# Peptides against a protein of PDB entry 4XPM: the designs that were tried, part 29

Target 1, 160 residues: chain A of PDB entry 4XPM
Amino acid sequence: VMLHSKNVKGFLENTLKPYDLHSVDFKTSSLQSSMIITATNGGILSYATSNNDVPKNSINEINSVNNLKMMSLLIKDKWSEDENDTEEQHSNSCYPVEIDSFKTKIYTYEMEDLHTCVAQIPNSDLLLLFIAEGSFPYGLLVIKIERAMRELTDLFGYKL
Target 2, 67 residues: chain B of PDB entry 4XPM
Amino acid sequence: DIKGTIAFDTHGNVIESTGVGSQRIEDIGDLSKVTLDAEGFAQVQGDSLLVHLYKRNDITLAVYTSA

## One batch from the design tools (peptide; made by RFdiffusion4, then SolubleMPNN)

Design b1_p11_1_s3 (from b1_p11_1, 4 letters changed)
Fold by OpenDDE base, seed 5:
Structure b1_p11_1_s3 (fold): chain B 160 residues (1-160), chain C 67 residues (1-67), chain A 11 residues (1-11)
Amino acid sequence: as target 1 above (160 residues)
Amino acid sequence: as target 2 above (67 residues)
Amino acid sequence: SIADLFDSLDF
């Protein structure tokens, strides 16, 4: 099934769901945000947020969207720098991964008190970006984004 | 009697934690340096707790029990 | 066992 705009939005919304391990007493919060952004400019192509209690077109919503735009740009910039820095690619913040013979990297970035994770969709001009609360473990966040990436094969090789 | 757990990856980042493990995330630094046996197991005595380590598929699980 | 606990983890 090919991903369409609506499907992408729904996919991102689904990624917001918390991790709940039933066998043990461990459950995370929901992701704050999940986005697909451009690797070139950090522009948001699609996004989902967990806090939907804010009235639409309210000042709070506008501020929230603006904050997402800012974060996406900052993370994109950091990602771009790291992609051109061999040392950064060997840091603890970088997870090289391979999905169906396609190589990509998962980066973890702390944004203020938030935990973020970003990965280039293989061979594409797109980045998948998760933003979570500081209580969300980075190791689990990495696993989560890798699993999500595996579900986005339709976007592999997507060029702007 | 398990008092808690910590699961962490090869980068030392937490995957999950429960019980007393949630309060001992700082242990990962030392635990990651422990030499595991051929089966991926080790035991480390610390303060009043015994830590059982098991590594599989690049994930390390630390299980805290009473000494 | 610890191994059993590990096997119970599903991420």
Scores: peptide ipSAE 0.220, ipTM 0.929, DockQ to the pose 0.874
Fold by OpenDDE base, seed 4:
Structure b1_p11_1_s3 (fold): chain B 160 residues (1-160), chain C 67 residues (1-67), chain A 11 residues (1-11)
Amino acid sequence: as target 1 above (160 residues)
Amino acid sequence: as target 2 above (67 residues)
Amino acid sequence: SIADLFDSLDF
């Protein structure tokens, strides 16, 4: 399985789906956005959004994309700071994880009323970023992004 | 009869909540300190509710029932 | 049972 641009976009779109626990009366909203960004500059390489109510090429679409660019940059900056801060790496907002013998960290960040989660794709210059509503529990968001990263092994070790 | 649930991780972050559990997220702080038995189980009496705690694979499930 | 409920959780 090779991850091409189209495949990555489709993958991210699939991550938007809400989580539904069948054993209990619990279902989340869809993710607002799912993105792969550069760890160096916060540039968006691929993204998916559940907000498809805006006409294409409209000024509102441009503003929406620009908002994603802003968020990705801000989150990248916060992530970079935390990666150089021992105290932040030991906070409850940091989850060290291991995937196929590769180590990485998952961070949770509040952005206004949104819940975000970001993780470096192991040994790569890329970050996976989920943006959800404030009602989306952080613990579940962490589980979700970890599961997603396990499907991105083709990007492990990717350097820009 | 289950009145609600809270599932949370080792960081104290919510994974899921239902029923009265959704209104008692603040209980996680105390529930995370409860000593569990060898099977990862404990019961805690809280106000008018009984909390059944189960922990497996770093996930704790709190189930609220009538006391 | 409550134990069954835990076992049914699929995260």
Scores: peptide ipSAE 0.224, ipTM 0.929, DockQ to the pose 0.855
Fold by OpenDDE base, seed 1:
Structure b1_p11_1_s3 (fold): chain B 160 residues (1-160), chain C 67 residues (1-67), chain A 11 residues (1-11)
Amino acid sequence: as target 1 above (160 residues)
Amino acid sequence: as target 2 above (67 residues)
Amino acid sequence: SIADLFDSLDF
């Protein structure tokens, strides 16, 4: 079954939901943004944002989207550099993972005051990107993105 | 009587924190070096608090209680 | 127990 753009958008929206640990008093904020971007150019194929208080087609919305485009490009560039740097791949900000026998890496990047996490969808030209507030723990962010990727098997091996 | 918790991964990154644990993230460096028993358990005495350590599936949970 | 608390964690 192929994922349609509508299905992908809905999936990304669901990833925005905060983590709530019921056994203890711990709950995160929602993710600020969740995106699927191209590994080659950093182009946004699909995205979701938690800040829906901005009117559609407003100047503020346009600026928000432009900001996402900028962040996407910056993160893609850093990811690309790290993928060509053995030392960075062994740094504490890189999590090698295996999903269904496919190997990929999860990177955590500090972007100003935001916590970001990016991973190549296995054997694809696509990256999954989470952007969260600085209060969102990196360890949990990594767990979230790994589990999210496990739900995107239809995109494994996707080439542009 | 739990005063707080910290859960962290093998990279030393926080997964969750509560109570006094949220103010003691710097403890992760030392806690990660503690030798655990065969069941992944240890106790560490620190200042006025006792830390109960549990590790399973590459996740370590530190639970702070009064000593 | 504290051990039970850990078992209840769901990430």
Scores: peptide ipSAE 0.225, ipTM 0.929, DockQ to the pose 0.805; fails the geometry check
Fold by OpenDDE base, seed 2:
Structure b1_p11_1_s3 (fold): chain B 160 residues (1-160), chain C 67 residues (1-67), chain A 11 residues (1-11)
Amino acid sequence: as target 1 above (160 residues)
Amino acid sequence: as target 2 above (67 residues)
Amino acid sequence: SIADLFDSLDF
């Protein structure tokens, strides 16, 4: 199925769902945000957020969107730096992965009290970005974003 | 009886934790250094708890029980 | 068994 803008947003919304390990007493919170951004400028192409209680067109909504823009830019900048830093690529914050023979990396970044992870969609100019509460384990966050990225094959190789 | 669990990856990052495991995340540093047998299993005796370690597909599960 | 518990994990 071809990924259109609406389909992508729906996909991102689905990633917000908490992880519930039924075999044991473990359940996470929902992700705060899930985004696809440009690797070049950190521009948000699509996003979903779990906090939809804010009235539309309100100052609070504007502030929340601006906050997402800020975080996306900051994370993109750090990602860009790390992509040019061999030491950072070999740290515990970097997970090299291979999806359908395409190589990419998943990075985890602490953003104040939030846990984030970002990954370049293979061979593309796009990044997938998850933002979660500090209670969301990094190891699980990495697994989650890897699984999600496997469903975005239509975006593999996408160039701006 | 199981007192708790910790699952963690090869980077030492938590995947999940339950029970007493949630209070012993700091154990990952030591647990990651434990030599496992051919079946990916080991037992480590702690203070008053016994830790059962299982590793498969780069995921390690630590299960805490009474010693 | 504990092994069964591990097998039940679905990530």
Scores: peptide ipSAE 0.215, ipTM 0.928, DockQ to the pose 0.829

Design b1_p11_1_s4 (from b1_p11_1, 5 letters changed)
Fold by OpenDDE base, seed 5:
Structure b1_p11_1_s4 (fold): chain B 160 residues (1-160), chain C 67 residues (1-67), chain A 11 residues (1-11)
Amino acid sequence: as target 1 above (160 residues)
Amino acid sequence: as target 2 above (67 residues)
Amino acid sequence: SVADLFDSLDF
């Protein structure tokens, strides 16, 4: 199934859903945001947010979108730096992974009080970015983003 | 009689926690240093709790019990 | 057992 722009938005919205471990008393909050951004400029190509209670075109929405733009740029910059830093790639904030013979890295970043996770979609100019509350465990966030990337094979090798 | 759990990865990052484990995330630092047996199991005595460690597929599960 | 509990986890 070909992943088109509309499908990407729906996909990202689906990633917002909380994780519920049925066998034990553990459940997360929803992700605050889920985004696909460019690795080159940190530009947002698609995004989803869990807080839909803000009226459209309101000042609060504008601030929210602007905040996402800022965060995406900051995370992109940090990611770019880390991709050129062997030491950072060996830190506990970096998870080298392989998906269908394609290698990529998952990075965790603290953004103010938020927990974020970013990964380059294999061989592409795109980054997948999850933003969660501070209560969302990083280890689980990494697992979540890896699983999500496995569903984005249509974007593997995508170049701008 | 499980009092709580912590699951964490090889980077020491939490995957999930329950019960008293949610209040003992700082234990991961020490727990990650524990040598596991051939089956990926170990037991360590904490303050008043016994910690059962089990590792599988790069995930370590710590189970806290009173005995 | 701990192993049984681990098996019940879905990550």
Scores: peptide ipSAE 0.167, ipTM 0.924, DockQ to the pose 0.865
Fold by OpenDDE base, seed 3:
Structure b1_p11_1_s4 (fold): chain B 160 residues (1-160), chain C 67 residues (1-67), chain A 11 residues (1-11)
Amino acid sequence: as target 1 above (160 residues)
Amino acid sequence: as target 2 above (67 residues)
Amino acid sequence: SVADLFDSLDF
């Protein structure tokens, strides 16, 4: 099944939903943003945000999108550096993972007051990026993005 | 009589926390060093609470009880 | 039980 742009957008929107453990009193906030960006220049190919209180096409919405563009570029740059740094790849912020025999890495980055998590979609020129509030636990964020990548097999090996 | 819980991964990052566990995230550093038995279990006496440790599939769950 | 707690973890 081919992943079309509409399907990707809907997929990213679904990743925004909070985790809610019903057996105990634990619930997270929604993700602030979920994006697929290029590993080459940090360009946003698709994104979803939980900012539903901002009027559509308003200047505030435009500024929010511009902020996402800036953040995606910064995270792409940090990711690129880490991919060429052995020490960073062995740091506590790097999670090597394997999905269907494809190897990739999940990185956690503190960006201002936000918790972020980024991973290269295996063998592709694409990165999956989650942005959450500081209250969102990193361990859960890593699990969340790994599970999400397992559902994006159609993008494995995608080259720009 | 569970007073709280902390779940954390092999990197010491929190996955979830409840009850008193939410105020004891700092315990992860010490809890991660505890030697578990063959069943992935251990008990550690805290200041006033007993901590029951369970590890499965690279996730450690700490359960805080009064006894 | 604690076992039930582990089984209830759904990420």
Scores: peptide ipSAE 0.167, ipTM 0.925, DockQ to the pose 0.672
Fold by OpenDDE base, seed 1:
Structure b1_p11_1_s4 (fold): chain B 160 residues (1-160), chain C 67 residues (1-67), chain A 11 residues (1-11)
Amino acid sequence: as target 1 above (160 residues)
Amino acid sequence: as target 2 above (67 residues)
Amino acid sequence: SVADLFDSLDF
């Protein structure tokens, strides 16, 4: 089964949902954005955002999308540099993980006041990118993106 | 009895925090160095609070109580 | 119990 654009978009929208630990008084905010971008150029293939209060096709929406494009490009650049830096791969901001015998890495990046994490979809030219508010803890963000990637097996090995 | 909690990973990053734990994130540095028993449990006395540590599957939960 | 609380964690 292949993932179609609508299916991917819906998947990303679902990742926006906040984490709610019912046993204790802990609940996060929604993710600000969830994206699949190219590892080569940082181009956005699909995205979802929780900030849907802006009218469609408005100048504010355009600016919002442009901000996402800028952030995705910056994060892709940081990721690319780290993938070529052994020291960065062993830093506390890098989580090596294995999914179905495929190895990948999850990186956490502070982007101004936002908390972000990015990971290469195993053996693919694609990156999964989560952007959250600064109140979203990094440890949970890492768990969230790892579990999300486990649901994207159809994209494993995807090449542009 | 529970005053707060902190859950953190092996990198020392927070997973969740509640109550007084949200104000004591800096404790993770010391808590991560505590020797746990064979079942992944320990207790640490800190100021006026007792910290109960539980580790399982690379996640450590610190529970703060008054006793 | 505290142990039960830990067991209830679901991430």
Scores: peptide ipSAE 0.165, ipTM 0.924, DockQ to the pose 0.797; fails the geometry check
Fold by OpenDDE base, seed 2:
Structure b1_p11_1_s4 (fold): chain B 160 residues (1-160), chain C 67 residues (1-67), chain A 11 residues (1-11)
Amino acid sequence: as target 1 above (160 residues)
Amino acid sequence: as target 2 above (67 residues)
Amino acid sequence: SVADLFDSLDF
């Protein structure tokens, strides 16, 4: 199935769902946000957020979107720096992964009290970005983004 | 009787935790250094808790029991 | 068993 803008939005919304391990007493919060951004400028191409209680077109919504724009840019910049830093690529915050013979890296970044995770969609100019509360374990966040990225094969190799 | 669990990855980052495991995240540093047998299993005795370690596919699960 | 518990994990 070819990914269109609306399909991507729905996909990102689905990633927001919390992890619930029914076999044991463990459940996470929902992701705060899930985004696809450009690796070049950190521009948001698509996004989903769990807090939709804010009225649309309100100043609070605008501020929320602006905050996402800020975070996406900051994370893109950090990612870009790390992609040009061998030491950072071997740090504990970098997870090299391979998906369908395509290599990419997952980075975890602390953003104030939030836990974030970002990964370049293989061979593309796009980044997948998850933002979660500080209570969301990094190890699980990495697993989530890897699993999600495996479902975005249509975007592999996407160039701007 | 399981008192809690911690699952963590090769980077020492938590994947999940339950029970007393949620209060013993700091144990990961030591648990990650434990040598596992050929089946990916080890047991580590603590003060009053026994930790059962099991590793599969780069994920380590620590299970805390009283015995 | 621990193995059974591990198998119950679904990420």
Scores: peptide ipSAE 0.173, ipTM 0.925, DockQ to the pose 0.851

Design b1_p11_2_s1 (from b1_p11_2, 3 letters changed)
Fold by OpenDDE base, seed 2:
Structure b1_p11_2_s1 (fold): chain B 160 residues (1-160), chain C 67 residues (1-67), chain A 11 residues (1-11)
Amino acid sequence: as target 1 above (160 residues)
Amino acid sequence: as target 2 above (67 residues)
Amino acid sequence: EVPVPDPSLAL
């Protein structure tokens, strides 16, 4: 089954949901943003945001998108650097994972007061990127993004 | 590579578990005693796996990886 | 490696 843009958008919107720890009375905030970006240039292919209070086509919406573009580029750059740095790949901020025999890495980055998590979709030119508030534990972000990637098998091996 | 995880609260209650962590709930007793750094992180070498600990908001996440 | 069809991605 081919994954289309609208399906990807819906998927990303679903990832915005808080991480609800049912075993205890604890729930994270919603993700601020969820994106699929290019690993090559950090271009946004699809995105979802939790802030729906911004009117469509407003200046604020444009600014919001521009902010996402900036964030995606910055994170892509950091990711690219880390992918070429053996030491960084062995840091506490890098989580090697394997999904259905496909290997990838999850990185956590602090971006100002935000907690971010990014992972290359296995064998693809795509990165999955979560942006959350500082209250969102990195460990939970890692779990969240790993589980999310398991649902994106249709994107495995995707080349631009 | 991540082999599994355990998330537990300050009382040692399992919040969630994945992978090998699901089979190592008993490790919580020892993991809860590990001294974390100022950022809430620690690493502890287990029998065959390295455990990465992260605590935030009274939740401790243990990530099991190969050494 | 199993070939995967290219998804339709567009912003």
Scores: peptide ipSAE 0.059, ipTM 0.622, DockQ to the pose 0.019
Fold by OpenDDE base, seed 3:
Structure b1_p11_2_s1 (fold): chain B 160 residues (1-160), chain C 67 residues (1-67), chain A 11 residues (1-11)
Amino acid sequence: as target 1 above (160 residues)
Amino acid sequence: as target 2 above (67 residues)
Amino acid sequence: EVPVPDPSLAL
């Protein structure tokens, strides 16, 4: 099985879709952004955004990407700190999960008025990062990222 | 007559809310402490509303009714 | 600006 950059980008774009609770009258907004970043430096390997109306190579696009870079780095730093802090790993913002016998943790972080969650792709040097509006419930955000990681088994164990 | 609902996970995070439940998110702290029966059910009398609690698969649904 | 490697994998 081959995972190319285009396939990863397409996958991330699909994760942007709202969460629709069919049994009740509730539907989330789309994610603002979905990214795969390096756990080492917080560098963005691939990303998708819900707002694609900005012209390519425009100043606004550059600023948008720069904002993503900044958030990526900040979240990576917070994640790194938490991974080295036993107390933070037992907080209500940390969700230990197991996928196909691989263990990882999902962290939720409030970034200004945004709701974010991040998780290390099992045994890899990669993090999956979702950024959503504050109206996106953390509970659903965690479920969403867990289910998304189940589709990234090809990246399990990936080292830079 | 259902006035609203709140669904929350084991961490107390909101999954969904409707009606008056959207204005009662602060109730999760107390609702999470309610002892449920063996089937995952409980009822809690509030100020003017009765709260029906249903827990299944680590998700708790609180339904607010007038009686 | 450090170039980001292509995340493409062959498994």
Scores: peptide ipSAE 0.046, ipTM 0.775, DockQ to the pose 0.014
Fold by OpenDDE base, seed 5:
Structure b1_p11_2_s1 (fold): chain B 160 residues (1-160), chain C 67 residues (1-67), chain A 11 residues (1-11)
Amino acid sequence: as target 1 above (160 residues)
Amino acid sequence: as target 2 above (67 residues)
Amino acid sequence: EVPVPDPSLAL
């Protein structure tokens, strides 16, 4: 299925949903943000946030977007460093995965009081980034982002 | 804060594990013996971690937290 | 390296 900007936005919005283990009475909070950013510069190509109470074009909304931009850049930088660090790639914060014969790595980063998870879309110049509250277990974030990435096969190999 | 989870069935088979739970599969033997309340919940102290147990539909979720 | 189809994403 062809992905357009609107479809990507909708996809990211859908990823905001809590991780729900249906077998037991346990579910996480919603993600705060879900983003596709460039691996080169950390630029935001698309994003979704659960905080819909902020009026559009308001100062608070601008600040929120600016915060996302900053976080994206910081995470991109850390990701870039880790991608060039064999030791970090073998840490407990790095999860190698394979999707349809394409290999990528999922990284978890604590950003202040938030739990973040980032992964390069296989063979692409794009990163998928989840931002959640500290109550969201990293392990579940990893599972969530892996499963989400399986739905982004059209972006595999995407180059800017 | 949550450090890991283990989901297992009534036979002790691992359904899913995350974080430190992936390294504590051996705990299932003990966790399966824990008496749950009427709502299917329990808490068990273990070393430096607190284990929160949730059971529904024959699936038990163990959530490991620091407190 | 595995050949990958061109993405169809319209940003």
Scores: peptide ipSAE 0.061, ipTM 0.666, DockQ to the pose 0.016
Fold by OpenDDE base, seed 1:
Structure b1_p11_2_s1 (fold): chain B 160 residues (1-160), chain C 67 residues (1-67), chain A 11 residues (1-11)
Amino acid sequence: as target 1 above (160 residues)
Amino acid sequence: as target 2 above (67 residues)
Amino acid sequence: EVPVPDPSLAL
């Protein structure tokens, strides 16, 4: 299976959509960012951002990308630490899940005023990372990222 | 791990349910009495499950996970 | 080739 950038990018863009409860008038904001990063280095393989009103090749675009790089690295480091900490794996910020007999964990992290969650794509060297505003409840972020990972079965077992 | 969810209104009416939540509608009575923090969140230890509560705009979401 | 999936937003 080949990893095509356009296909992954399109998927990540779709994950930016708000979480909408169908039976009631309740909808979250869009995700600020959605990323696939390496579990080894925290490098960004693909990303999508909302409100892309930043001119291309501008200093603002560079700053935004740099911010994503910084956040991805920080979250990767926190994730790595937690994966080596049994107590953290049993905390309220860790959600073990199983998708088609593949086990993984979802972690939630407060990044200043932002709500983030990250999960290793099962048996892979890849992490899926969502960044949202503080108004996006963690419970819904966890559900959202789990459902998103279920759509990434082709990346299960992907090694760099 | 996530086992299910229940969404209910201030009247205790079920809005949506998934997974084990569909089998635990009776929990709404107790969950509605839980005191939430300033952010509208709470956690309740159950029998074998941990319930994560979130309330916003008169809607309460309960997420059932393993303890 | 990895297809473009459509993630579910349903509860």
Scores: peptide ipSAE 0.098, ipTM 0.624, DockQ to the pose 0.045

